# Ledger of designs, part 10: peptides against a protein of PDB entry 2L9B

Target 1, 91 residues: chain A of PDB entry 2L9B
Amino acid sequence: ANFLSQKFPELPSGIDVNINMTTPAMMISSELAKKPKEVQLKFLQKFQEWTRAHPEDAVSLLELCPQLSFVTAELLLTNGICKVDDLIPLA
Target 2, 91 residues: chain A of PDB entry 2L9B as posed
Amino acid sequence: ANFLSQKFPELPSGIDVNINMTTPAMMISSELAKKPKEVQLKFLQKFQEWTRAHPEDAASLLELCPQLSFVTAELLLTNGICKVDDLIPLA

## One batch from the design tools (peptide; made by RFdiffusion4, then SolubleMPNN)

Design b1_p10_6_s3 (from b1_p10_6 with P1V S3N)
Fold by OpenDDE base, seed 1:
Structure b1_p10_6_s3 (fold): chain B 91 residues (1-91), chain A 10 residues (1-10)
Amino acid sequence: as target 1 above (91 residues)
Amino acid sequence: VFNPVPLPPP
């Protein structure tokens, strides 16, 4: 397992997207929704703790893997933790 | 190619 799989096992396995059949955003939402709520929340907790402990690495990771930014936002919104208006300053 | 779940790029 790679770093992400080992550190954040709550994340689904990475998959390729055929953009002729779907959009990346649709696939992210679909794959995340397959995980139990408790697993989704556990990821958010662990990711939050890690980013606070390793802020420089977190910035690099989010730049390297833009998908992760969408994952985080999606989980926050779908679990009712934040609202769309809370994300506007980040867009 | 896009991986919806983040992995290090190849």
Scores: peptide ipSAE 0.058, ipTM 0.670, DockQ to the pose 0.190
Fold by OpenDDE base, seed 5:
Structure b1_p10_6_s3 (fold): chain B 91 residues (1-91), chain A 10 residues (1-10)
Amino acid sequence: as target 1 above (91 residues)
Amino acid sequence: VFNPVPLPPP
C-alpha cells in the first residue's frame, strides 16, 4: 500500500472522475459521506496528530494534494467540529 | 480526469 493508504486507511481510495458529470467538491463530499462517522472522526484525529508531529511534512502534503485540504475542511464542517468562520483565519 | 480523494503525490 502507498503512504496515505498505510497511514490513513480511513480515507477512501482515490478515484478517477469525469468532472463534466459533477463538481470535484460534490464528488469529494459524496465519497466521504460513504464512510461511517466513526471512520471520518478517526481520520481527523489521526491526521491532526500526524500534522502536529510533522508540520513541515503536513504542509508539503497539502500543497501536493490540495484535495486533502478540502477533505479536512469538509469533515470538520459536516461533523460540526467547526464553522466556516473558524476556517477564515486559516485560509 | 480528477482524483477527488487523497492520493500520494506522483
Scores: peptide ipSAE 0.054, ipTM 0.662, DockQ to the pose 0.180
Fold by OpenDDE base, seed 3:
Structure b1_p10_6_s3 (fold): chain B 91 residues (1-91), chain A 10 residues (1-10)
Amino acid sequence: as target 1 above (91 residues)
Amino acid sequence: VFNPVPLPPP
């Protein structure tokens, strides 16, 4: 319904988090793992292409929705596309 | 975890 869901339907739906019961990172990891590998890879491809074409919008989106930074890093790591030390220069 | 409120378009 919203921009994120329409543009990147491969992502899990937006949900609230009770921080007294869990952490956002744990919830994100859990929700991402429920998606098939093919869907995860498709999101990475689409997000990469969109970011390259619209870098200023991508920055704004990541500022507004910082969980997307974790999502992309998590998917890159869990799918073996990069390693932790590959992300250090970006921090 | 994933934006509990709707995101506006960029």
Scores: peptide ipSAE 0.050, ipTM 0.671, DockQ to the pose 0.134
Fold by OpenDDE base, seed 2:
Structure b1_p10_6_s3 (fold): chain B 91 residues (1-91), chain A 10 residues (1-10)
Amino acid sequence: as target 1 above (91 residues)
Amino acid sequence: VFNPVPLPPP
């Protein structure tokens, strides 16, 4: 297993998308929603803690795996932790 | 969507 799978086992496994039927964003949202809420929140907690402790590594990871940025935003929104407007200042 | 890319440890 790679670092991402080992460090954040709460994340869904990697999968491909049939872009003729759906978008990557839709698929990510769908796969995340298959995880129990407690698992989703656990990922957010662990990722937040890791990011605080390793901010430079976190930036590098998000550049390498841009889907992870969508994952975190999606989980924050769908779990009611933040609103869309809360993300705008960060853009 | 999720790419099984190998990631080195930080």
Scores: peptide ipSAE 0.057, ipTM 0.689, DockQ to the pose 0.128

Design b1_p10_6_s4 (from b1_p10_6 with P1S S3N)
Fold by OpenDDE base, seed 1:
Structure b1_p10_6_s4 (fold): chain B 91 residues (1-91), chain A 10 residues (1-10)
Amino acid sequence: as target 1 above (91 residues)
Amino acid sequence: SFNPVPLPPP
C-alpha cells in the first residue's frame, strides 16, 4: 500500500512489536526468515539497483526508516553474501 | 525508534 510495499513487495508486512516481550530486531529477523530465499535475494538485488540509481533518495529513505538498514545487513549476513567484518566500516 | 519494515518508526 505504501511506497515500500509497492516498490519492494518482497519485504515482509509491517507488524507491531511489544518491546516488553521481544525486540524489533528479533522480530525483523524472524519475519525475514519466513520469506523464501529467492524472495530475499530478489529484494537485495532490487534494493541494490535502486540505491545505485537513486543514491540521494536511498540515503533519505534509510534515514527515515533505519530498520531498513538492519534488514539489508541481516539479509546480507544470513545469505552469506557478506561477513560481519565487511560491515565494520559502516558502524 | 525502531519497527519492522515496511512500517515507519514511531
Scores: peptide ipSAE 0.081, ipTM 0.723, DockQ to the pose 0.145
Fold by OpenDDE base, seed 4:
Structure b1_p10_6_s4 (fold): chain B 91 residues (1-91), chain A 10 residues (1-10)
Amino acid sequence: as target 1 above (91 residues)
Amino acid sequence: SFNPVPLPPP
């Protein structure tokens, strides 16, 4: 297992996407929704703590894995932690 | 890693 899967086992494993039938964003949303709420919240907690402790590494990780940015935003939104408008100033 | 499309692993 790679660093990401070991550090954040709450995340789904990678899957191939047939872009003729779906989009990566749609697939991410559906796969995340399969995880129990407590697992989703646990990921957010661990990722927040890790980001605070390793801000430079967090930036590098999000640049390397853009899908993780969508994961984080999706989980924040679907769990009612923030709203879409809260993300606008960051763009 | 959670990788729905081909991306390099971290």
Scores: peptide ipSAE 0.115, ipTM 0.738, DockQ to the pose 0.128
Fold by OpenDDE base, seed 2:
Structure b1_p10_6_s4 (fold): chain B 91 residues (1-91), chain A 10 residues (1-10)
Amino acid sequence: as target 1 above (91 residues)
Amino acid sequence: SFNPVPLPPP
């Protein structure tokens, strides 16, 4: 198994996207929403803790896997942890 | 492209 699935088992499995019917972002959002809220929050917690402990590795990972940046932002927004306006200063 | 996680980067 790859690093992401092993380190963050709360993430949904990767699947192909039919771009004629949906967008990758829509698919990610949909797959995340299928997970129980407690699982979503558990991922955020674990990812936050790992990022705090390994900031340089986290930057490298997010550059390598840009979908993770979307995942994190999406989960923060959909769980009401932050609003879109809160993310603007980080752009 | 843009892959859902945990797919490898496109």
Scores: peptide ipSAE 0.117, ipTM 0.746, DockQ to the pose 0.165
Fold by OpenDDE base, seed 3:
Structure b1_p10_6_s4 (fold): chain B 91 residues (1-91), chain A 10 residues (1-10)
Amino acid sequence: as target 1 above (91 residues)
Amino acid sequence: SFNPVPLPPP
C-alpha cells in the first residue's frame, strides 16, 4: 500500500473517477459516508495529531493532495464538530 | 481521471 493507505488506513481506498458520471467531490463524500462514525473520528484524531507533529510535511501533503482538505472539512461538518461558518475564515 | 483518495496514481 502507498503512504496514505498505510498511515491512515481509515481512509477509503483510492478509486478512479469517471467525471462523465460523477464528480470527485461526490465520490469522496460517498466513500467517506461508507465508513462507520467511529472510523471517521479516528481518522480525524490521527490526522490532527500527525499534522501537529509534522506541520511542514502536512502542508506539503495537502498541497499535493488537496482532496485531503476536503476530506477533513467534510468529516468535521458531517460529524457536527464545526459549521460552515467556522471554515469560512480559513478558506 | 481523478483519484479522490488517496494520492493520485503514478
Scores: peptide ipSAE 0.074, ipTM 0.704, DockQ to the pose 0.165

Design b1_p10_7_s1 (from b1_p10_7 with Y4L)
Fold by OpenDDE base, seed 2:
Structure b1_p10_7_s1 (fold): chain B 91 residues (1-91), chain A 10 residues (1-10)
Amino acid sequence: as target 1 above (91 residues)
Amino acid sequence: SEFLEILSIL
């Protein structure tokens, strides 16, 4: 298991992407949607707490794993926690 | 990080 799986087991495992049929973003969204809402929210909570406690490590992780940024944004949007307009400053 | 600010929305 990789670092993400160890630290955030709520996340789906990494999978191969056939770009001829879909996009990485679509695959991530699909895999996330397979997780129960409570699991999605648990990840967000844990990730929030971890980033608050370890902001420098969080930045490094997000640089290393840019898909994690997409995951977080997607979960915030799909769970109605924020709106697209709330993400504009970060885009 | 700007991205970390989004997490404060939770």
Scores: peptide ipSAE 0.081, ipTM 0.708, DockQ to the pose 0.057; fails the geometry check
Fold by OpenDDE base, seed 1:
Structure b1_p10_7_s1 (fold): chain B 91 residues (1-91), chain A 10 residues (1-10)
Amino acid sequence: as target 1 above (91 residues)
Amino acid sequence: SEFLEILSIL
């Protein structure tokens, strides 16, 4: 088990992506949607708290695991917590 | 970072 799986068990397990059939982004979105809303919100809460407590480690983690940035953005959007316009500065 | 700041919207 890697750091992400142990620290944030609310996340789906990583899987190999068949890029001939789909994109990594589509796979992530699909797997996240399988989790109950309560679990999705729990991840967001825990990740927020951890990043506040460990900002330097959070930056390093997001650089190492860029998919985590997509996960967070996707969950914020799909749960209606923010709008696409709120994420424009990140692109 | 801007990304970490966005998390504050929770």
Scores: peptide ipSAE 0.073, ipTM 0.706, DockQ to the pose 0.057
Fold by OpenDDE base, seed 5:
Structure b1_p10_7_s1 (fold): chain B 91 residues (1-91), chain A 10 residues (1-10)
Amino acid sequence: as target 1 above (91 residues)
Amino acid sequence: SEFLEILSIL
C-alpha cells in the first residue's frame, strides 16, 4: 500500500523487529532470504534501472528509507554480484 | 562494481 510496496512489489512486507533477540540487519537478511532468487534478482534489476533513470529521486528515497541501502547491499552480496571487498572504499 | 555504482550517488 505504501510507495515501496507499489513501486517494488518484490520486496517483503514490513515487519516488527524484536531488537532484544536480533538486530534489524539480521531480520532483514532473514526476510529477504525467504524470497525466491528470481524475485531477488528482479528487484535488483528494477531498482538499478530506476536509480539510473532517477538519480536525484533515488538519493532522496535512500535517505528517507535507509533500510533500502542495506537491502540492496545484502542482495548484491548474497547473490554474488559484488564482493565485500567492494565496500572498502566507502566504509 | 554494481554496489559502487548504486552507492556512488549518495
Scores: peptide ipSAE 0.078, ipTM 0.701, DockQ to the pose 0.048
Fold by OpenDDE base, seed 4:
Structure b1_p10_7_s1 (fold): chain B 91 residues (1-91), chain A 10 residues (1-10)
Amino acid sequence: as target 1 above (91 residues)
Amino acid sequence: SEFLEILSIL
């Protein structure tokens, strides 16, 4: 198991993506949606707490795993925690 | 990172 799987077991396992049939973003969204809402929210909580405690490590992790940024944004949006317009000013 | 700031809304 890798760091993400061990630290955040709520996340789906990584998969190989056939980019000729779909986009990586669509695949991520699909896999996330398979998780119960409670699991999705638990990930957000744990990730928030970890990033507060380890902001420098969090930046490094998001650089190493850019898909994690998409995961976080997707979960915030799909669970109605924020709107797309809330993300734009941070770009 | 500015992106990390979005987590504060949780």
Scores: peptide ipSAE 0.078, ipTM 0.707, DockQ to the pose 0.056

Design b1_p10_7_s2 (from b1_p10_7 with Y4M)
Fold by OpenDDE base, seed 5:
Structure b1_p10_7_s2 (fold): chain B 91 residues (1-91), chain A 10 residues (1-10)
Amino acid sequence: as target 1 above (91 residues)
Amino acid sequence: SEFMEILSIL
Protein backbone atom coordinates (compact mmCIF):
# COMPACT_ATOMS: atom_id res chain seq x y z
CA ALA B 1 0.00 0.00 0.00
CA ASN B 2 2.88 2.37 0.75
CA PHE B 3 5.97 3.23 -1.27
CA LEU B 4 8.29 0.78 0.47
CA SER B 5 5.84 -2.10 0.29
CA GLN B 6 5.36 -1.52 -3.40
CA LYS B 7 8.98 -0.88 -4.28
CA PHE B 8 10.53 -3.49 -2.00
CA PRO B 9 7.97 -6.24 -1.46
CA GLU B 10 10.72 -8.49 -0.09
CA LEU B 11 10.59 -6.59 3.19
CA PRO B 12 8.38 -7.85 5.97
CA SER B 13 5.33 -5.76 6.69
CA GLY B 14 5.91 -3.09 9.26
CA ILE B 15 4.44 -3.60 12.69
CA ASP B 16 4.31 -1.73 15.95
CA VAL B 17 7.08 -2.70 18.31
CA ASN B 18 6.28 -3.55 21.89
CA ILE B 19 9.32 -2.00 23.49
CA ASN B 20 8.37 -3.41 26.86
CA MET B 21 9.29 -6.89 25.71
CA THR B 22 11.96 -6.28 23.10
CA THR B 23 13.94 -3.62 21.31
CA PRO B 24 13.23 -2.50 17.77
CA ALA B 25 16.60 -3.87 16.72
CA MET B 26 15.84 -7.31 18.09
CA MET B 27 12.42 -7.33 16.48
CA ILE B 28 13.83 -6.30 13.13
CA SER B 29 16.50 -8.98 13.32
CA SER B 30 13.90 -11.58 14.17
CA GLU B 31 11.52 -10.60 11.38
CA LEU B 32 14.28 -10.45 8.80
CA ALA B 33 15.50 -13.89 9.80
CA LYS B 34 12.07 -15.30 8.97
CA LYS B 35 12.60 -14.44 5.32
CA PRO B 36 14.47 -16.88 3.11
CA LYS B 37 18.06 -15.97 2.33
CA GLU B 38 17.15 -15.56 -1.32
CA VAL B 39 14.56 -12.95 -0.43
CA GLN B 40 17.00 -11.14 1.84
CA LEU B 41 19.60 -10.99 -0.90
CA LYS B 42 17.03 -9.90 -3.44
CA PHE B 43 16.09 -6.95 -1.27
CA LEU B 44 19.73 -5.96 -0.87
CA GLN B 45 20.25 -6.12 -4.60
CA LYS B 46 17.18 -4.07 -5.42
CA PHE B 47 17.93 -1.55 -2.70
CA GLN B 48 21.50 -1.20 -3.92
CA GLU B 49 20.36 -0.63 -7.48
CA TRP B 50 17.77 1.91 -6.42
CA THR B 51 20.26 3.71 -4.20
CA ARG B 52 22.75 3.97 -7.02
CA ALA B 53 20.12 5.39 -9.32
CA HIS B 54 18.58 7.71 -6.72
CA PRO B 55 21.24 8.58 -4.14
CA GLU B 56 19.57 11.76 -2.93
CA ASP B 57 16.23 10.00 -2.48
CA ALA B 58 17.96 7.14 -0.71
CA VAL B 59 19.52 9.50 1.82
CA SER B 60 16.18 11.15 2.44
CA LEU B 61 14.46 7.80 2.86
CA LEU B 62 17.01 6.57 5.37
CA GLU B 63 16.66 9.79 7.33
CA LEU B 64 12.88 9.40 7.42
CA CYS B 65 13.06 5.67 8.15
CA PRO B 66 16.08 5.06 10.37
CA GLN B 67 15.04 1.43 10.86
CA LEU B 68 15.94 0.85 7.22
CA SER B 69 19.54 1.64 8.04
CA PHE B 70 19.48 -1.11 10.63
CA VAL B 71 17.78 -3.45 8.18
CA THR B 72 20.46 -2.88 5.60
CA ALA B 73 23.32 -3.25 8.06
CA GLU B 74 21.79 -6.35 9.62
CA LEU B 75 21.31 -8.04 6.27
CA LEU B 76 24.82 -7.18 5.15
CA LEU B 77 26.29 -8.62 8.33
CA THR B 78 24.13 -11.73 8.68
CA ASN B 79 24.65 -12.69 5.06
CA GLY B 80 28.41 -12.30 5.34
CA ILE B 81 28.62 -9.51 2.81
CA CYS B 82 30.52 -7.24 5.17
CA LYS B 83 31.99 -7.26 8.65
CA VAL B 84 31.30 -4.98 11.58
CA ASP B 85 34.61 -3.23 11.09
CA ASP B 86 33.60 -2.43 7.52
CA LEU B 87 30.75 -0.31 8.87
CA ILE B 88 32.85 1.71 11.31
CA PRO B 89 33.83 4.36 8.76
CA LEU B 90 30.15 4.86 7.96
CA ALA B 91 28.93 5.07 11.55
CA SER A 1 5.83 7.01 15.86
CA GLU A 2 7.33 5.79 12.63
CA PHE A 3 10.50 4.84 14.47
CA MET A 4 8.54 2.47 16.68
CA GLU A 5 7.47 0.50 13.62
CA ILE A 6 9.71 -1.99 11.93
CA LEU A 7 10.66 -2.03 8.27
CA SER A 8 8.22 -0.62 5.72
CA ILE A 9 6.56 2.61 6.87
CA LEU A 10 6.49 4.91 3.83
Scores: peptide ipSAE 0.047, ipTM 0.686, DockQ to the pose 0.066
Fold by OpenDDE base, seed 4:
Structure b1_p10_7_s2 (fold): chain B 91 residues (1-91), chain A 10 residues (1-10)
Amino acid sequence: as target 1 above (91 residues)
Amino acid sequence: SEFMEILSIL
């Protein structure tokens, strides 16, 4: 187990991406889509709350794990959500 | 690469 898995169990497990067969973004989108809508929404809520409570740590995490920025944007878009608002810095 | 892994960091 790692920090992300423990803190946000709603996220898919980490895997290596075969970039010869697909793009990382497409694979992330595919893996996220396998999760029920309720799980996706739960992640967004928890991530928003954590980010508000720990803004500096959140910035550092998003810098270290740019995949997470894509995850957040993807989930907001696919679920048509505008309530989960926070400063998401450009990596 | 930062994007060669899906949510595997930390």
Scores: peptide ipSAE 0.042, ipTM 0.665, DockQ to the pose 0.059
Fold by OpenDDE base, seed 2:
Structure b1_p10_7_s2 (fold): chain B 91 residues (1-91), chain A 10 residues (1-10)
Amino acid sequence: as target 1 above (91 residues)
Amino acid sequence: SEFMEILSIL
């Protein structure tokens, strides 16, 4: 288990993407959608709390693992928590 | 691609 799996077990396991058949974004969206809504929301809550407590570490993690930024944005959008315009300041 | 492995870190 990697750091993300241990800290945020609500996330799916890391997997390879066959870009000849799909895009990474499509794969992420698909894998996230397999998780129950409760699990998705729990991840968002835990990640928010962790980010507030460790903002510098959060920035470093998101820089190292940009797919996590996509995950977070996707979950916020698909769960109706944020609109696209809300993400502009973070882009 | 940085996205070739979903939710993996070094």
Scores: peptide ipSAE 0.046, ipTM 0.681, DockQ to the pose 0.057
Fold by OpenDDE base, seed 1:
Structure b1_p10_7_s2 (fold): chain B 91 residues (1-91), chain A 10 residues (1-10)
Amino acid sequence: as target 1 above (91 residues)
Amino acid sequence: SEFMEILSIL
């Protein structure tokens, strides 16, 4: 149980990726989709609150764990909270 | 959007 698992238990556990068979993005999308919508939204709410309270730590965490950026973006998009157009300036 | 503050650091 690392920091992410303890702070954000709504996230799937990290797994190894066989990059010869799939991409990390594909694996993340698949694992996230297994979580109920309510759990996905709960993560987004908690992560929003934490980043608001700890902005510098949040930036450091996202730099250290770039997969978390994809997780957050994926959940925002798949739950219809934002559109791809909203993320274009960030990429 | 409610979550625009998260997007600002992504």
Scores: peptide ipSAE 0.034, ipTM 0.650, DockQ to the pose 0.055

## One batch from the design tools (peptide; made by RFdiffusion4, then SolubleMPNN)

Design b1_p11_1_s2 (from b1_p11_1 with L7F Q9I)
Fold by OpenDDE base, seed 2:
Structure b1_p11_1_s2 (fold): chain B 91 residues (1-91), chain A 11 residues (1-11)
Amino acid sequence: as target 1 above (91 residues)
Amino acid sequence: ARKLVEFLISL
């Protein structure tokens, strides 16, 4: 099985989006932005906890799904968790 | 990706 199928069993099927790099990220971010702040923060917290426990898997996930890097950055910024300057060296 | 992971962990 591929990485996603192996690490995330019963992952739902996605939907077609524009192949543009930014469009999928913006779509995900837009959907997350519709959620209450507490839900967004819980999402980020759980992702952080999973990342701490599985850092190499997290790297692999973000390499496979680079749109998630944008989504993560957007969540961090929109929730005031970090500043743009914090993200610059991560590029 | 790795740098972002490391940053996320550090928060």
Scores: peptide ipSAE 0.675, ipTM 0.945, DockQ to the pose 0.885
Fold by OpenDDE base, seed 3:
Structure b1_p11_1_s2 (fold): chain B 91 residues (1-91), chain A 11 residues (1-11)
Amino acid sequence: as target 1 above (91 residues)
Amino acid sequence: ARKLVEFLISL
């Protein structure tokens, strides 16, 4: 089994999208933007909590799915949690 | 990826 199957055995199949980095990130961000702010913040919180508990798995996930880095950055910026200047050193 | 993880944890 691959990383995702092993770490997320109950993960649904998902939706096929154009295979690149930007398009899926934009789609995910768009869907998240449709949710109330409270839901977006809850999502970030849960992701943060999981990341704290499993930092190496989080690194592996972001390496496997670079689009999630874009999504995370977008959520952080749009919800005023950080500034663009905070993200520049991470590039 | 690692830098972003560390940053996210710090928030």
Scores: peptide ipSAE 0.673, ipTM 0.945, DockQ to the pose 0.889
Fold by OpenDDE base, seed 5:
Structure b1_p11_1_s2 (fold): chain B 91 residues (1-91), chain A 11 residues (1-11)
Amino acid sequence: as target 1 above (91 residues)
Amino acid sequence: ARKLVEFLISL
């Protein structure tokens, strides 16, 4: 089994989108931006908690799905959790 | 990815 199917067995198949970095990230971010702030923050919190519990899996996920790094950064910025200067060293 | 993970954990 591949990483995604193994770690996220209940993950839906999804739908095809443009196979690049920016478009999927923008689509995800735009959908998240439609949610209430509390939902966005709860998502970040749960993702953070999962990441703390499974840091190597989180790294693997972001390496396999680099669009999620963009989404995470965008969520952090738009919710005022960090500033751009905080993210620059992470590149 | 690793640096972002570490940063996220630190928040």
Scores: peptide ipSAE 0.673, ipTM 0.945, DockQ to the pose 0.890
Fold by OpenDDE base, seed 4:
Structure b1_p11_1_s2 (fold): chain B 91 residues (1-91), chain A 11 residues (1-11)
Amino acid sequence: as target 1 above (91 residues)
Amino acid sequence: ARKLVEFLISL
C-alpha cells in the first residue's frame, strides 16, 4: 500500500490524463469550477480542516501530487480568498 | 508544499 491508499481508502479509479502537472491541474480546476461556489468553498474548508489536523500528511500529499498545489491555488484565487501576491512567497 | 500548507492553515 502506498501513501494515497493508506490515507485515502476507497479512492475511485482514475481517468486517462496526460502525465504532466499542468494538464491534470487544468482538468481538476475545470471540473471544480463547474460546481456552485458554496460547494467549492465547502471543499476548501474540508481540505483546510484536514490539513490543520494532519499537516505533515498534507505536505506529503502535495509533494506526491504537485497538481493539487495548482488546484488549491486556483480555487483560492477564483473564489476571492487570496490574491496572487499572497502566493508569491510560497514558491 | 510546506509553505502552501502553512498558508492554507492560516486562512
Scores: peptide ipSAE 0.676, ipTM 0.945, DockQ to the pose 0.886

Design b1_p11_1_s3 (from b1_p11_1, 3 letters changed)
Fold by OpenDDE base, seed 5:
Structure b1_p11_1_s3 (fold): chain B 91 residues (1-91), chain A 11 residues (1-11)
Amino acid sequence: as target 1 above (91 residues)
Amino acid sequence: ARKLVDFLESL
């Protein structure tokens, strides 16, 4: 089994999108931006908690799905949790 | 990815 199916067995199959990096990230971010702020923050909180509990899995996920790094950064910025300068060293 | 994870955990 691949990483995603193994670690996220209940993950839906999804729908095809453009295979570039920016488009899927933008699509995910736009959908998240439609949610209430508390939902966005709760998502970030749960993701943070999961990464703390499973840091190697989190790294593997972000390496396999680099669009999620963009989404995470965008969520942090748009919710005022950090500024662009905070993210620059992460490149 | 590791740097982002570490940063996220620091928040």
Scores: peptide ipSAE 0.630, ipTM 0.932, DockQ to the pose 0.895
Fold by OpenDDE base, seed 3:
Structure b1_p11_1_s3 (fold): chain B 91 residues (1-91), chain A 11 residues (1-11)
Amino acid sequence: as target 1 above (91 residues)
Amino acid sequence: ARKLVDFLESL
């Protein structure tokens, strides 16, 4: 089993999309943007909590799924949690 | 990825 199957055995199949970095990121961001702000913030909070509990897995996940870095950045910016200048050093 | 993880945890 791959990383995702091992760490998230109950993860649903998902939807087929173009297999590149930008397209799935845009789609995920678009879907999240349709949710209320409270839901977006809850998503970020849960992701943050999981990351704190499993930092090595979080790094592995973001390396495996670089699109999630884009999604995370987008959520942080659109919800006013950080500024673009905060993200520049992370590149 | 590590830098983003660290940043996210700091928020």
Scores: peptide ipSAE 0.629, ipTM 0.931, DockQ to the pose 0.894
Fold by OpenDDE base, seed 1:
Structure b1_p11_1_s3 (fold): chain B 91 residues (1-91), chain A 11 residues (1-11)
Amino acid sequence: as target 1 above (91 residues)
Amino acid sequence: ARKLVDFLESL
């Protein structure tokens, strides 16, 4: 909570969902999937650039919000950026 | 998390 507020002061309140990883990830992925493919790819590009500039913050974000790892993986798969075999060793 | 970040940056 403190990390997100500090690094993302303009972050919206969002929607209250289950505290597990599965339901939030599915909801986020569903919303992203509604966007045009070019928007999804641009999102991934911006996220990639941000992680390159702030790798420790990116790790902290994914540790705080593990559902985002699922979302990122699904975006990579559904947009043909990588295959399932590429993700297996990342566990 | 670190492995995923590193992988993402490699793409």
Scores: peptide ipSAE 0.625, ipTM 0.930, DockQ to the pose 0.888
Fold by OpenDDE base, seed 4:
Parts: structure tokens; sequence; C-alpha cells
Structure b1_p11_1_s3 (fold): chain B 91 residues (1-91), chain A 11 residues (1-11)
């Protein structure tokens, strides 16, 4: 079992995606952008709460799935939660 | 990744 299987059981089957970082990030962001703002904010809140409770697992997840860093940044920007300048120091 | 996690927690 890998990290995702252990920490996130019963993940649904994926769909066909190009094997790179950019395309998966764009696809995820696009799908999330179709959701109501309330759903997007709830997602961010739950992710935030989980990272607070499990910071090392959160780091491991983002290292394993770099596309999620882009997705998180995109959600923060599109919902007006932060600005681009806030993300610069994170590189 | 750690920096992003820390940033997310700060929001």
Amino acid sequence: as target 1 above (91 residues)
Amino acid sequence: ARKLVDFLESL
C-alpha cells in the first residue's frame, strides 16, 4: 500500500489524464471552478483543518502530488483569499 | 510543500 491508499481509503477511480503536473492541475482546478463558491470554500476549509491536524501528512501529500499545490493556489486566488504576492515566498 | 502548508494554516 502506498501513502494515498493508507491515508485516503476508498478513493474513487481516476480518469485519463496526461502524465505531467500542469495538465492534472488545470483539470482539477477547472472542475472545482464549476462548483458554487460555498463548495469551494468548504473544500478549502476542510483541507486547512486537516493540514492543521496532520501537518506532516499534508507535506507528504503535496510532495507526492505536486499538482495539488497548484490547485490549492488557484483556489485561493480565484476565491480572493490571497494575492499572487502572497504565494511568491512559498517557492 | 511545507511553506504552503504553513501558509494555509495561517489563513
Scores: peptide ipSAE 0.629, ipTM 0.931, DockQ to the pose 0.894

Design b1_p11_1_s4 (from b1_p11_1 with L7F Q9E)
Fold by OpenDDE base, seed 4:
Structure b1_p11_1_s4 (fold): chain B 91 residues (1-91), chain A 11 residues (1-11)
Amino acid sequence: as target 1 above (91 residues)
Amino acid sequence: ARKLVEFLESL
């Protein structure tokens, strides 16, 4: 089993999307943007808490699924939590 | 990835 299967069992199969550098992230961000602000903030908080509890797993997750880095960035920006300038050093 | 994790933790 790969990292995702081991750490996150019973993941759904998902849907087919065009495979390029931006489409998966854009698709995820678009779906998340449809959720209420409170849900988006709760998601970010839970992700933050999990990251603090499992920092190396979080790094591994983002290395394996770089689209999630873009998704996280988009959530931070759209919810006014940070500015684009804050993300530049992270690239 | 690591930098983003560290940034997220700082928020």
Scores: peptide ipSAE 0.646, ipTM 0.937, DockQ to the pose 0.904
Fold by OpenDDE base, seed 2:
Structure b1_p11_1_s4 (fold): chain B 91 residues (1-91), chain A 11 residues (1-11)
Amino acid sequence: as target 1 above (91 residues)
Amino acid sequence: ARKLVEFLESL
């Protein structure tokens, strides 16, 4: 919470979901999938750029919010940016 | 998380 509030001061409160890991990731991915492909790609591009500029913050974010790792993976796969085999070594 | 970050950066 402290990390998120500091790095993302305008971040909204969010919404409660099931406590398992898969459900939050699926919900986020589902919402992203409702957006146009160009919006999805822009999101991924901006996330990539931010990650390149702040790699340790990106690691911290994904450690704090592991559901975002699933979301990122799903976004990469859904948009044909990488293959499942590319993600296996990352697990 | 770190490996995913590194992979994302490489794309």
Scores: peptide ipSAE 0.647, ipTM 0.937, DockQ to the pose 0.888
Fold by OpenDDE base, seed 1:
Structure b1_p11_1_s4 (fold): chain B 91 residues (1-91), chain A 11 residues (1-11)
Amino acid sequence: as target 1 above (91 residues)
Amino acid sequence: ARKLVEFLESL
């Protein structure tokens, strides 16, 4: 919470979700899937650029919010950026 | 998390 508040001061309140990884990931992925493909690809690009600029912050974010790893994986798969076999060794 | 970050950066 402290990390998120510090690095993302404009972060919205969000919504209540179950304390697990699966349900939050599905909810976020569903919302992103509603966006045009161009928007999804731009999102991935911006996230990639931010990650390259701030790799330790990116690691901290994904450790704090593991659901985002699932969301990222889902976006990569559904947009044909990578295949399931590419993700298996990342566990 | 770190492995995924590094993978994402490689794409």
Scores: peptide ipSAE 0.647, ipTM 0.937, DockQ to the pose 0.892
Fold by OpenDDE base, seed 5:
Structure b1_p11_1_s4 (fold): chain B 91 residues (1-91), chain A 11 residues (1-11)
Amino acid sequence: as target 1 above (91 residues)
Amino acid sequence: ARKLVEFLESL
């Protein structure tokens, strides 16, 4: 099985989106933005916890799904967790 | 990706 199937066996198949980084990131961010702030923060916390426990898997996930990097950045910025200047060096 | 992961961990 591929990485996603192996690490996320319960992941739904999803739907087709435009093949680029921006469009899927925008779609995901848009959906997340509809959630209450506490849900967004809990999502980030859970992702952070998982990342700490599985840093190499997290890197692999973001390499395979680069749109998630944009989503993560958007969540951090939107929720005032960091500033744009904090993210610039990460490029 | 790695730098973002490390940054996220630092928060």
Scores: peptide ipSAE 0.646, ipTM 0.936, DockQ to the pose 0.891

